# Designs tried in a protein design run: peptides against a protein of PDB entry 4ASU. Part 35

Target 1, 270 residues: chain A of PDB entry 4ASU
Amino acid sequence: ATLKDITRRLKSIKNIQKITKSMKMVAAAKYARAERELKPARVYGVGSLALYEKADIKTPEDKKKHLIIGVSSDRGLCGAIHSSVAKQMKSEAANLAAAGKEVKIIGVGDKIRSILHRTHSDQFLVTFKEVGRRPPTFGDASVIALELLNSGYEFDEGSIIFNRFRSVISYKTEEKPIFSLDTISSAESMSIYDDIDADVLRNYQEYSLANIIYYSLKESTTSEQSARMTAMDNASKNASEMIDKLTLTFNRTRQAVITKELIEIISGAA
Target 2, 83 residues: chain B of PDB entry 4ASU
Amino acid sequence: FTFASPTQVFFNSANVRQVDVPTQTGAFGILAAHVPTLQVLRPGLVVVHAEDGTTSKYFVSSGSVTVNADSSVQLLAEEAVTL

## One batch from the design tools (peptide; aimed at target 1 D140 S142, target 2 E78)

Design b2_p16_8_s1 (made by RFdiffusion4, then SolubleMPNN; from b2_p16_8, 9 letters changed)
Fold by OpenDDE base, seed 5:
Structure b2_p16_8_s1 (fold): chain B 270 residues (1-270), chain C 83 residues (1-83), chain A 16 residues (1-16)
Amino acid sequence: as target 1 above (270 residues)
Amino acid sequence: as target 2 above (83 residues)
Amino acid sequence: SEVEEALKRAVERQRA
């Protein structure tokens, strides 16, 4: 490589390092906010899931329609955040298909679709875009819930798949159940609950769905920002190492050029 | 007893004497060993009676209330403010 | 974001 080539590469990598450092700082700020907002969101979301855990709602085996909701975002450069969710979605879809279930997929965030569109395009109902630019709100979750309920797909049971935040360096892809109104209303385990009006149950289910989606978005966002912060830190370190290596190469190449020029002068081969 | 909004937690697995909630079917008090039920909140006042005799009041917009067989209660409001 | 696009472009240029 010529001195010019090395210089160009150095300049490029230095610019990348500036970008990655900036992105790290932005991700750090978003992470700090997301973590704070996750605390109440987790209590809220786990509280909403408590019914399904305690009531032990079972879907009859003859019910075949299953919905998979994958939760991520539109934004890349966050390590394995999207691929982890997609991998779990693929696994779940395959298991359900093997069990004779009909599987439909909803993607929250464009990245899910980008990963799965080639293999699962026929199973996609809808992809929610514009996820991840701003922190998710309960309003956002409500919009997603409403659109899902109005999608016309009459699922019996569903799975929401998202990354649960553990720590700044750890997340876990998890699955939580989603039940249709019909499944809940027909569940034998619900008989212990006092006479519940159909309208009340419908409204309750709408809130439950919104609550679970909201919770999943908050977990996903916190995990994503943490992963992005780590990814950008790693990228910045890698860039630094490359700059050091290229700088050494530049210095060696410069010395070699000077030596060659001196030899040419001395030999008269100029 | 858990009482939370998406943005704030008021009670987390706390023991309380009674919770008065505004529901679409009417306001009712949740006591210890209340029968399991599901209700939807209407805009109104939530009153929490603590075991120590203290009373706290909240305004809620909408949401849900779950009373489980194990006597656990989840009060989940879309919006809630302390009064 | 513009930054992500720039980074992607920069990374792609380095892989080429």
Scores: peptide ipSAE 0.046, ipTM 0.894, DockQ to the pose 0.016
OpenDDE base, seeds 1, 2, 3, 4: peptide ipSAE 0.021, 0.032, 0.032, 0.026; ipTM 0.872, 0.881, 0.863, 0.882; seed 2 fails the geometry check

Design b2_p16_8_s2 (made by RFdiffusion4, then SolubleMPNN; from b2_p16_8, 9 letters changed)
Fold by OpenDDE base, seed 5:
Structure b2_p16_8_s2 (fold): chain B 270 residues (1-270), chain C 83 residues (1-83), chain A 16 residues (1-16)
Amino acid sequence: as target 1 above (270 residues)
Amino acid sequence: as target 2 above (83 residues)
Amino acid sequence: SEVEETLKALVEKQRA
């Protein structure tokens, strides 16, 4: 490589390092906000799931339609955030198919579709785009829930897969159940609850879906921003190391060029 | 008793004496060992009676309330404000 | 872009 080539590369990497540092800072700010907003969201979301856990709602074995919702975002450069969700989606889809279930997939965030489109395109119902540019709101979750309910796919049960935030350096891909109105209405375990009006139950289910989606989005966002912050930090460090190596190469190459020029002058080969 | 909105937690697994909630089917009071039920909230007042005798009032927009067999209660409002 | 490719490479490179 010529001195010119090395210089060009150095300049490029230095510029990229500035970008990664800036992105780290942005991710850090978003993470801080996300973490704060996750606290009440977790209480809210876990509270919504309490019924399903306590009532032990089971889907009859003869019911075959299963919906998988993968929750991530549109934005990359956040480590294994998207691939982790996709991996678990694939695993779940395969397990369900092996059990004779019909599986349909919904992706929250374009990255899920990007990863799974080639292998699972026929199973995709819809992909929700424009996820991750701004913090998710309950309104966003409600829109997703409504669209899901109006999708025309009459699933019996479902799984929502998302990254649960543990710490700035740790997340875990988790799965929570989603039940259709029919499944909830027909569940034997619901008999202990007083006469519930069908309209009430429908509305309740709509809230439940919105609640769990909201919760999953908040967990996912916090995990993503943390992972992005880490990724950008790593990138910045890697860039720094590369700059150091290239600088050494530059200095050595420069010395070699000078030596060569001196030899050419002395030898009269110029 | 858990009472929360998406953005704020008012009660988290707290012991309370009574919670009055506005539901679409009518307002009712949740006492200790209330029968399990599911309800949806209508816009209105939530009144929480603490064991110490204090009373707190909240305005809620919509949401759900769950009373479980184990006496746990989840009041989840889309929006809620302290009055 | 070359910048994007380099950025991706830097992000994917696990710190030894």
Scores: peptide ipSAE 0.254, ipTM 0.921, DockQ to the pose 0.014
OpenDDE base, seeds 1, 2, 3, 4: peptide ipSAE 0.248, 0.218, 0.253, 0.250; ipTM 0.910, 0.917, 0.919, 0.920

Design b2_p16_8_s3 (made by RFdiffusion4, then SolubleMPNN; from b2_p16_8, 8 letters changed)
Fold by OpenDDE base, seed 5:
Order: structure tokens, then sequence, then C-alpha cells
Structure b2_p16_8_s3 (fold): chain B 270 residues (1-270), chain C 83 residues (1-83), chain A 16 residues (1-16)
């Protein structure tokens, strides 16, 4: 490589390092906020899931329509955040299909569609875009919930798949159940709940869905920002190491060029 | 007893004497060992009666309340403020 | 964004 080539590469890597450092700082700020906001969101979301855990809602085996909601974002450069969700979605879809279930997919965030569009395009109902630029709000979750409920797909049960935040260096892809109004209404385990009218149950289910989506978004966002921060830190370190190596190569190459030029001058070849 | 909004936790698995909630079907008091039920909140006043005799008042917008067979209660409001 | 594309290209080049 010529000195010019090395210099160009050095400049490029230095610019990349500046970008990755900047992105790290942005991700760090977003992570700090997300982690704070996740604390109440987790209590809220887990509280909403308590009914399904306590009532042990079961879907009859003859019910075949299953909805998978994958929760991620539009933004890249966050390690395996998107691929982990997509992998679990694929696995779940395959298992359900093998069990004779009809599977439809909703993607929260464009990255899910980007990964799954070739293999699962026919199963997608909708993809929600513009996810991840701002922290998710309950309003955002409500919009997604309403769109799902208005999609016209009469699912019996479903799964919401998202990354649960564990620590700054760890997340786990998890699945939580979602149920249709009909499934909840017909569940034998719900008989212990006294005199629930259909309108109340419908409204309750709408809140439940919004709550679970909100919770999943908060977990996903915190996991994503943490993963991005780590990815950008690693990229910055790798860039630093490459800069050091290229700088050494530059210095050696420069010395070699000077030596060659001196030899050419002395030999009369130049 | 758990009482939370998306942004704030007021009670987390706490023991309380009574919780008064405004529901679409009417206001009711949740006592110990209340019959399992699901309700939707209407805008109104929530009153929490602690075991020590203290009472706390909250205004809630909308949401849900769940009373489970194991006596666990989840009061989940979209918005809630301390009064 | 152009920045994301540049970064993605750079990260892919480093993995490769």
Amino acid sequence: as target 1 above (270 residues)
Amino acid sequence: as target 2 above (83 residues)
Amino acid sequence: SAVEETLRAAVERQRA
C-alpha cells in the first residue's frame, strides 16, 4: 500500500471512530433514561400480565389462529437485538406451523420485516415503522394495540416476543402471551371472576394489550440502547487499535520509501 | 396490592386494608379476600386505606383493576396523581 | 442515514 492509501484509510477510520464515539454517548444518554423509565413500566407491565398467570388462561386445541408480535425497532448498530427477536419468531412460527396452527406476524420496528420479509412475507399482517427514534410512550403502545385489534385478523391466542433487559451487558429474548377477547371470554378459568359484562371485558382486554405492548417496548428500548452503547464502544476500541496499527505501518512505509529514494539517488537510477 | 401507572409506582405488592376504586359500573371497596373481579376504571378518586390507619387519595384517569383469587390486586391506571 | 450506512459498511468491512 502506498503512503497515500494508508493516509486515506487512517482518515476514514478516524472519522468512523468519531461517529462511533458520538453514537456511544447518545446511546448512553438514552439508556440511562430508558433504564429509569423501565422501573415503573416493569411493575405496570408485570401487573397487567398477572391475570393471565393467575387465571392460567388456556386456549382450546381446536383453535388454530396464532398471532406473533415481534418487538424491536428501526435502528441498527445494536448487536444481536433484532436477530435474536427474529430468530425466536422464526422458531415459534415453525413450531406452531408444525402443530397445525395458522400463524400471522406483526413486526414492531422495520428491522423485523427486513430480516423476515423473504421467508415470512406472506405471514406479515403489518409492520409498525418509526420505532426507536424517541422513547416509547403509553400512547404509542395504545396506537399499536388499536391497530392490532382493528386489523381484522381474528386470532385466538398470540405471543409477544421482545428483549427483556437484565443488565447493561445482558438481555434475554422472551415471550409473553396475548389472548383474544373470545379466548378470554370462553376460558373456564375465568368463571371465578364474578359478573363481568362483555363491555367491561372488552375494555379491560384493550388496556391489557396496550399495557403488555408498552411493557415490551420499554424492555426492548432499554435492551437496545444498552446493546448499542456496548456495540459503539467496541467499534470505537477496534477503530483505535486499527489506527495504531496503521500508524505503525505508515511510519515503516515512510522509512522504506525514504530509504529507497536515497538508494536511487546514490545509484543514479533517479 | 399493586397500584401503578406507566410512569409511577404507588404501591408494589403492599398489604392494605381497603382500596376504594371508581369503576365504570360504579365505585366499590376492595377488602381482604374480596371476590375475584375485573373492572375498568373511570376518572375519579382512588382511596387507599393502609393497615396503620392512614389514608391516601389519588386521582386516576382510566385503566383497569383486577382482584384475583389469591387476594392479589392490580390497580393499573393510565394516569394517576397523588392528591 | 448516510452516517448509518457508512458505519454499517465500515462494521461489515471489519467483520469480514
Scores: peptide ipSAE 0.032, ipTM 0.880, DockQ to the pose 0.016
OpenDDE base, seeds 1, 2, 3, 4: peptide ipSAE 0.021, 0.031, 0.023, 0.038; ipTM 0.870, 0.865, 0.888, 0.896; seeds 3, 4 fail the geometry check

Design b2_p16_8_s4 (made by RFdiffusion4, then SolubleMPNN; from b2_p16_8, 8 letters changed)
Fold by OpenDDE base, seed 1:
Structure b2_p16_8_s4 (fold): chain B 270 residues (1-270), chain C 83 residues (1-83), chain A 16 residues (1-16)
Amino acid sequence: as target 1 above (270 residues)
Amino acid sequence: as target 2 above (83 residues)
Amino acid sequence: SEVEEQLKAAVEKQKA
């Protein structure tokens, strides 16, 4: 490599390092906010899931329509955040298909679609874009819930897959159940609840779905920002090491060029 | 008893004497061993009566309330403020 | 992804 080539590469890597450092700081700020906002969101979301856990709602085996909702974002450079969700979605879809169920997929965030489009394009109902630029609000979750409920797809049960935040260095991909209005209404375990009006149950289910989506978005966002912060830190360190190596190469190459030029001058062979 | 909004927690697995909630079908009081029920909230006042006799008032918007067979209660409001 | 890919590509080119 010529001195010019090395210099060009050094400049490029230095620029990358500046970008990754900047992105790390931005991710750190977003993470701090997300972590604070996740605390109440967990209580709220877990509270919404309590009914399904306590009532032990079961979907009849004859019901075949299953919905998988994958939750991530549009933005990359966050390690395995998107691939982890996609991997679990693929696994779940394959298992359900093997069991003879019809599987449809909803992607929250464009990255899920990008990963699964080639293999699962026919199973996709909707992909929600413009996720991850701003912190998710309950309003955002409500919009997603409403669009899902109005999509015309009459699922029997579903799964929402998202990354649960554990710590700044750890997340876990998890799955929570989603049930249709019909499944809830027909569940034997619901008989203990006094004469629930159909309209009340419908409205309740709408809130429940919005609540779960909101919770999943908050978990996902916190996980994503922490992962991005780590990824950008690692990238910055890697860039630094590369700069050091290239600098040494530059110095050695420069000395070699000087030596060669001196020999040519002395020998008169130029 | 759990009472929360998306952005704030008021009660988390607390023991309370009574909770008065505004529902679409009417306001009702949730006491110990209340029968299981599901309701949707209407805008109105929530009153929490603690075991020590302390009473707290809240204004809530829309949401849901669940009373389970195990006497656990989840009050989930879209928006809630202390009064 | 583009920055990481560029960084990865740069690292791979150095190993060659």
Scores: peptide ipSAE 0.107, ipTM 0.885, DockQ to the pose 0.012
OpenDDE base, seeds 2, 3, 4, 5: peptide ipSAE 0.019, 0.022, 0.021, 0.020; ipTM 0.877, 0.884, 0.884, 0.885; seed 5 fails the geometry check

## One batch from the design tools (peptide; aimed at target 1 D140)

Design b2_p17_1 (made by RFdiffusion4)
Pose (drawn by RFdiffusion4):
Structure b2_p17_1 (pose): chain A 181 residues (1-270 with 5 gaps), chain B 83 residues (1-83), chain P 17 residues (1-17)
Amino acid sequence: ATLKDITRRLKSIKNIQKITKSMKMVAAAKYARAERELKPARVYGVGLIIGVSSDRGLCGAIHSSVAIIGVGDKIRSILTFKEVGRRPPTFGDASVIALELSIIFNRFRSVISYKTEYSLANIIYYSLKESTTSEQSARMTAMDNASKNASEMIDKLTLTFNRTRQAVITKELIEIISGAA
Amino acid sequence: as target 2 above (83 residues)
Amino acid sequence: TEEELLEEDEEIEEKFS
C-alpha cells in the first residue's frame, strides 16, 4: 500500500510488458522467416504415433493441442527428441529423427487459424517446417495477449498510485496543521 | 517435372523435354513418355534439356526420382548446387 | 549451417530487444 511498494510493482509489471511486447515482434519476424521457407518445403514433401512440437514454450495452446518417439521436449512433459524451436529446423534434424528409428503436427493456415526409405524422412521434415511456422504465429498472439493483460494491470495500479499519492499529501498536511494548532 | 531440394526449388511442374538423372544402377534419361517407375539416386549430375533446346546442369548428391502413371515426374535431392 | 541459423535468431532477438 505504500508508494514505495506501488512504484516497485509498477516497474516490475512494466518490465514484463516490455518483454512480452518485445517477443510479439520477434515471433512476427521469425514467422516471416518460417513462411518464406515453407513454400519450397511444401512442394518438397508430398510423397506409430509421432508428436511434433518444441522445447520453447510461451506459444499458447500448441503443446496442449497435440494429444522412443516424440519430437519437442514439451510433449514428453505430460507423461525422445530435445533441442528444437531455438533454431529453425533443418533437414539434418529430420534425418537424425529417421536415423534413430501416423504423424501429428500443427498445419499452418494463417496467423489465427490452425488444425491438429528416403520418403519417411521427408514427412518428418514436412512436419518440422509446418510446426515451427505454426509455433511462431501462435506465440505472436500469446505474447500480444500477455502484453494486453500486463497493460491493463498497469492501468489499475496507476489509479492506486494516484490515490495513495493524494492520501500521503493530505496526511503530511494534517500533521503540520495540528502541530501548529 | 518438379526438381527441388530442402533449400530451393529449381523446376515447378514442367513442361520439359528430357532430364538426365543419376541412379543407383548407372543413369537414366527420362523422356516425356517413360514407364512408371520409382528410383533412388546416387552422387551424379542432373542434365535438364529445356523445351526450347537449351541445357541446364546441376549436381545431385542423393534423393529420389518418381515418375507416375501419367506424364509427371518429381525429382528431389538432399542438396543441389551450381557448380 | 546450423550455427548460422542460430546466429540469425540471436540477431533477430537483439534487434527487437

Design b2_p17_1_s1 (made by RFdiffusion4, then SolubleMPNN; from b2_p17_1, 7 letters changed)
Fold by OpenDDE base, seed 5:
Structure b2_p17_1_s1 (fold): chain B 270 residues (1-270), chain C 83 residues (1-83), chain A 17 residues (1-17)
Amino acid sequence: as target 1 above (270 residues)
Amino acid sequence: as target 2 above (83 residues)
Amino acid sequence: RKEELLEEEKRIEEKYA
């Protein structure tokens, strides 16, 4: 490589490093906020899931319609965040199909669609875009819940798949159940909750769905920001190492060029 | 007893004597060993009676309340403020 | 001769700096 080529590469990598450092800083700030906001959101969301855990709601085997909601975002550069969710969605969809279930998919965030569209396009009901630019709010979750409930797809049960935040260096893709109003109403285990007004139960289910979606969004966001921060840090370090290597190459090449020019002068003067 | 909004936790697995909640069907008090029930909150006052006799008041906008067979209670409000 | 070469070296170094 010529000195010019090396210089050009150095400049390019230095620019990339600046970008990745800036992105790291932004991700760090967003992570700190997300982690703080996740604390109450987790209590809230886990609280909403408590009914399903305590009541042990089961869907009859004859019910065939299953909804998979994958929760991610539109933004890249966050390691395996999107692929982890997509992988589990694929696995779940395959298992359900093998069991004779009808599977439909909702993607929260454009990245899920980007990964699964080619193989699962016919199974997609809706994809929610513009996810990840701002911290998710309960309002956002409510919109998603409402859209799902109004989609006309009468699912019997579902699964919401998202990355649960463990630590700054760890997340786990998890699945939580979603149940239709009919499934909840007909569940034998719900008999102890009898004499509940149908309208009350419907409203309760709507809140439950919104709550779970909100929780999943908060977990996903925190996981994503943490992963992005790590990814950008790694990118910055890799860029730094490459800069060091190229700088050494530059110095060696420069010396070689100087030597060559000197030899030409000496040879021309002889 | 768990009482939370999406943004704030007021009680997390706490022991309380009684919780008065405003529901769409009317206000009711949740006591120890209350029968399992599901209710939806209406805008109104939540009153938490602690075991030590202290009373805390909250205003909630909407949400849900769950009383489970194991006497666990989840009060989940969309918005809640301390009074 | 040595001084001339050193000057040329310096010139070349400056050119590629």
Scores: peptide ipSAE 0.046, ipTM 0.850, DockQ to the pose 0.009
OpenDDE base, seeds 1, 2, 3, 4: peptide ipSAE 0.041, 0.045, 0.044, 0.042; ipTM 0.836, 0.846, 0.846, 0.847

Design b2_p17_1_s2 (made by RFdiffusion4, then SolubleMPNN; from b2_p17_1, 6 letters changed)
Fold by OpenDDE base, seed 1:
Structure b2_p17_1_s2 (fold): chain B 270 residues (1-270), chain C 83 residues (1-83), chain A 17 residues (1-17)
Amino acid sequence: as target 1 above (270 residues)
Amino acid sequence: as target 2 above (83 residues)
Amino acid sequence: RKEELEREEEEIEEKYS
C-alpha cells in the first residue's frame, strides 16, 4: 500500500469512529430514559402477569391454535437483539409444529419480519412497523392488543417473546404466556374467583393483554438501547485499534521511502 | 397490595388495612382475606387505608383489580393521580 | 445538538441496516 492509500484509509476509519462515538452518546441518553421508565412499567407488567402465574391456567391438549408475538423494533445496529428474538421464535414455532399445533406469528417491529420472511411468511398475521423511533406508550400497546383481538384469529394460547433487561451489559430473551378469553373462562383454576361476569372477564383479558404488551415493549426498548450503546462502543474501539495499526504501517512505509531515497542519493543512481 | 399505573408506582407489595375501589359492578372495599375476585375499574376514587390509620385518596381511570387466594391484591390503573 | 445527533443516527441506521 502506498502512503496515499494508507492516509485515505486512516481518514475513513477516523470518520467511522466519530460516527460510532456520536451514536453511542445518543444510545446512552435513550437508555437512561428507557431504564427510568422501565421501573414502573415492570411493576405494572409483572402485576398483570400475577393472575396467570397464581391461577396456573392450563390449555387443554386438544386445543391446537398457538400465537407467537415477537417483540423488537425497526432499528438496527444493536448487536444480537433482533436475532435473539427471532431465534427463539423459530425454535418455539418448530416445537409447536412438531407437537401438531397450528402456529401464527405477529411481529412487533420490522426487523422480525425481515429475518423470518423467507421461512415463515405464511404464518404471519401482521407486522407492526414504526417501532423504536420513540419510546413506546400504553396507547401503542393498546393499539397492538386491539389489532390482535380483532384479527379474527381465534388462538387458544400464545407466547410473547421479548428481551428482558438485566443490566447495561446483559439481556435475556424471555417468553410469557398469553391466553384467549375462552381458555381463561374454561380454566378450572378460575373457579375460585367469586361471581365473575363474562363481560368483566372479557374486559379484564383485554387490559391484561395490553399490559403485557406494554411491559414487553419497555423491556425490549431498554435492552435494545443498552445493546446499541455497547455495539457502538465496540465499533469505536475496533476503529481505534485499526487506526493504531495503520499509523504504524504508515510510519514504517515512510521510513522505507526515505531510506530508498537516501540510497539513491548516495549511489548516484538517477 | 400493589397499586400502579404504567408510569408510576403508588404501592409495591405493601400491607394495607383496606382498599376501596370503583368498579364497573360497583364500588367495594377490599379487606384482609377478601375472597378472590377480578374486576375492572371505572373512573373514580380509590381510597387506601393503611395499617397506621392513614388514608390516601387517588383518582383512577380504567384498569383492573385482582384479589388472589393468597390475599395478594393488584390494582392496575391506566391512569392514576394522587388527591 | 441532541436533535442533530438523532438525525445523524437515523441516517446511519438507514444506510447500514
Scores: peptide ipSAE 0.031, ipTM 0.896, DockQ to the pose 0.085
OpenDDE base, seeds 2, 3, 4, 5: peptide ipSAE 0.030, 0.027, 0.029, 0.027; ipTM 0.904, 0.902, 0.904, 0.901; seeds 3, 4 fail the geometry check

Design b2_p17_1_s3 (made by RFdiffusion4, then SolubleMPNN; from b2_p17_1, 6 letters changed)
Fold by OpenDDE base, seed 4:
Structure b2_p17_1_s3 (fold): chain B 270 residues (1-270), chain C 83 residues (1-83), chain A 17 residues (1-17)
Amino acid sequence: as target 1 above (270 residues)
Amino acid sequence: as target 2 above (83 residues)
Amino acid sequence: EKEELLEEEKEIEEKYA
């Protein structure tokens, strides 16, 4: 490689390193905020799921319509955040199909669509874009919930798949149940609850859906920012190593060029 | 007893004597061993009576309340403020 | 001659620095 080539590569990698370092800092700031906001969101979301866990709501086997909601974002450069969700979505879809269920998919975040569109285009109901630039709000979750409820797809049960935050270095892709109003109203396990007004139950389920979506978004966001921070740190380190190697090569090549020119001068002067 | 909004936790698995909640059909008190029920919150006053006799008041906008068979209660408000 | 070579070396080094 010529000095020019090495210099060009060095410049390129240094620029990449600057970008990755900047992105790391941005991700770190977003992570810190997300982690703080996740604390109450988790209590809120887990609280919303308590009914489903305690009531052990079962969907009859004859009910065939299943909704899969994958939660991620539009933004890349965050390691396996999107692929982990997509992988579990694919697995779940395959399992449900094998069980004779009809599967429809909703993607929260454009990355889910990007991964699944080719293989699951016919199953895809809607993709929510513009996710991940700003921290998710309850309003955002409510919009998603409302759009889902207004989609006209009458699912019996569903699965919301998202990355649960464990620590700065760990997340786990998890699944939580989503139930239709009809499934909840017809569940035998719900008989212990007082006769609930149908309107009340409908409203309750609307809140429940919004709540779990919000929770999933907060978990996903925290996981994503943490993963991005790690990914950018790794990229920066890799760039640093490459810069060091290329710098050594540059220095050696420079010395060789200098030596060659000196020899040419000496040889021309003899 | 858990009482939270999306952005704030007021009670997390706490033991309380009574919680008064505003529902669309009216206000009701949740006591120990209350029958399981689901309700939707209306804008109004939540009053939490602690075991030590202290009373805390909150204003909530909307949300849900769940009373489970195990006497656990989840009060989830879209917005809530301490009064 | 040595001094001239050293000067040329410096010039070349500066050119490629």
Scores: peptide ipSAE 0.031, ipTM 0.845, DockQ to the pose 0.010
OpenDDE base, seeds 1, 2, 3, 5: peptide ipSAE 0.027, 0.030, 0.030, 0.009; ipTM 0.838, 0.841, 0.841, 0.848

Design b2_p17_1_s4 (made by RFdiffusion4, then SolubleMPNN; from b2_p17_1, 6 letters changed)
Fold by OpenDDE base, seed 3:
Structure b2_p17_1_s4 (fold): chain B 270 residues (1-270), chain C 83 residues (1-83), chain A 17 residues (1-17)
Amino acid sequence: as target 1 above (270 residues)
Amino acid sequence: as target 2 above (83 residues)
Amino acid sequence: EKEELLKEEEEIREKYS
C-alpha cells in the first residue's frame, strides 16, 4: 500500500471513530432516558401480566391459531438485539408448526421484517415501521394493539418476544403470552373470578394487550439503547486500534520510501 | 396493591386497607379478601385508604383493575394524577 | 561529500515529515 492509500484509510477510520463516538453519546443519552421510563413501565407491565400468571391460563390443544409478535426496532448497530429476537421467533414458529399449529407473525420494527421476510413472508400479518426513533408511548402500544385486534386474524394464543433489560451490559430475549378474548373467557381457571360482563372482559383484554405491548416496547428500547452504546464503544475502540496499526504501517512505509530514495541518490541511479 | 400508570407508580405491592375505584359498571370498594374480579375503569376518582389511616385521592382516565384470589390487586390506569 | 549527503537526507526527511 502506498503512503497515499494508508493516509486515505487513516482518514476514513478516524472519521468512523468520530461518528461511532458521537453515536455512543447519543445512545447513552437515550439509554438514560429509557431506563428512567422503564421503571414505571415494568411495574405497569408486570402488573398486567399478573392475571395470566396467577390464573395459569391454558390454551386447549385443539386450538391451532398462534400469533407471534416480535418486538424490535428499525435501527441497526445495536449488536445482537434484532437477531436474538428473530432467532427466538424462528424457533418458536418452528416448534409451533411441528406441533401442528398455524402461526402468524407480527413484526414491531422493520428489522424483524428484514431478517425474517425471506423465510417467513407468508406468515407475516403486518409489520409496524417507524419504531425506535422516538421513545415508545402508550399511544403507540395502543395503536399496535388495535391494529392486531382489528386484523381479522382470530388467534387463540400468542407470544410476544422481546429483549428484557437486565443491566447496561446484559439483556435477555424473553417470551410473554398473549391470549384471545375467547381463550380467556373459556379458561377453567377463570371460574374463580366473579361474573364478568362480556363487554367488560373485552375492554379488559384490550387494555391488557396494550399494556403488554407497551411494556415490551420499553424493555426492548432500553435493551437496544444499552446494546447500541456498547456496540458503538466497541467500534470506537476497534477503530482506535486500527488507527494505531495503520499509523505504524505508515511510519514503516515512510521510512522505507525515504531509504529507497536515499539509496537511489547514493547509487547515482537518479 | 399495585397502582400504576405507564409513566408513574403510585403503589407497588403495598398493603392498603381499601381502594375505591370508578368502574364502568359502577364504583366499588376493594377490601381485603375481596372476591376475585376484573373491572374496567371509567374516568373518575380513585381513593386509597392506607393502613395508617392516610387517604390519598387520584384522578384516573381509564384502565383496568384486577382482584386476584390471593388478594393481590393491580390497578392499572392509562393516565393518573395525584389530587 | 558526506556533509552534502547529510543535507540531502535531511531534505528528504523534511519532505516526508
Scores: peptide ipSAE 0.029, ipTM 0.840, DockQ to the pose 0.009
OpenDDE base, seeds 1, 2, 4, 5: peptide ipSAE 0.029, 0.029, 0.019, 0.015; ipTM 0.838, 0.840, 0.857, 0.844; seeds 4, 5 fail the geometry check

Design b2_p17_2 (made by RFdiffusion4)
Pose (drawn by RFdiffusion4):
Structure b2_p17_2 (pose): chain A 181 residues (1-270 with 5 gaps), chain B 83 residues (1-83), chain P 17 residues (1-17)
Amino acid sequence: ATLKDITRRLKSIKNIQKITKSMKMVAAAKYARAERELKPARVYGVGLIIGVSSDRGLCGAIHSSVAIIGVGDKIRSILTFKEVGRRPPTFGDASVIALELSIIFNRFRSVISYKTEYSLANIIYYSLKESTTSEQSARMTAMDNASKNASEMIDKLTLTFNRTRQAVITKELIEIISGAA
Amino acid sequence: as target 2 above (83 residues)
Amino acid sequence: SELEEALEEFNEKIAEL
């Protein structure tokens, strides 16, 4: 309730809001990179339960929608392939998955809507390229919603700070008048 | 005729005369009227004879060539670079 | 490097088939 506590809390939630807004544009830039590389990947990959995701969270209902194998560390987290999503998925990554060894992944439509031999590695590559395009745009909205929630929280605390600031001024003033009187 | 690597796409549904292709057994020149077959590639060159008579030369490390029941061919390699 | 080596091994296994 003290001004010091409110000033500390404002700076704490402002730090979160700046970071979440900073990841909205990052997901927007990385999504633009993912969709530019999805066009040649879709024309490349045309011709057992495999779950495709990533290690990196903060992407909304992507890991929860997909329901030994299992690419993406966050899919094994419910009940394996690790270190994906930090960097864009290469064909070599899809090759290692095929080397160690009917498929579930998130197919890219737009920024809002989604759905859940040598040829076998091409399906894994097709899923990896589709999944990261899907993972990034979903994260763009997830951090946009988080930036909205943190801003609403700052507005509520600013009103508290103004009430407390007024209450401190009047208290100090009363202590002066009474001390005089 | 479709020719693509994971990186870039060279031809998108041609509309081409013939394509020389490296295969595990020697080499195959796929004309417009060729039998339906499924083949796997080897380290070798790909020569694309354009419809206007011109030539295109690329290199292929590995992959697959697919010619369906119709007059359609899809050639895909892991890497294709010039030169 | 490791991925290039793994891809060569994968191509060798396909060639054996």

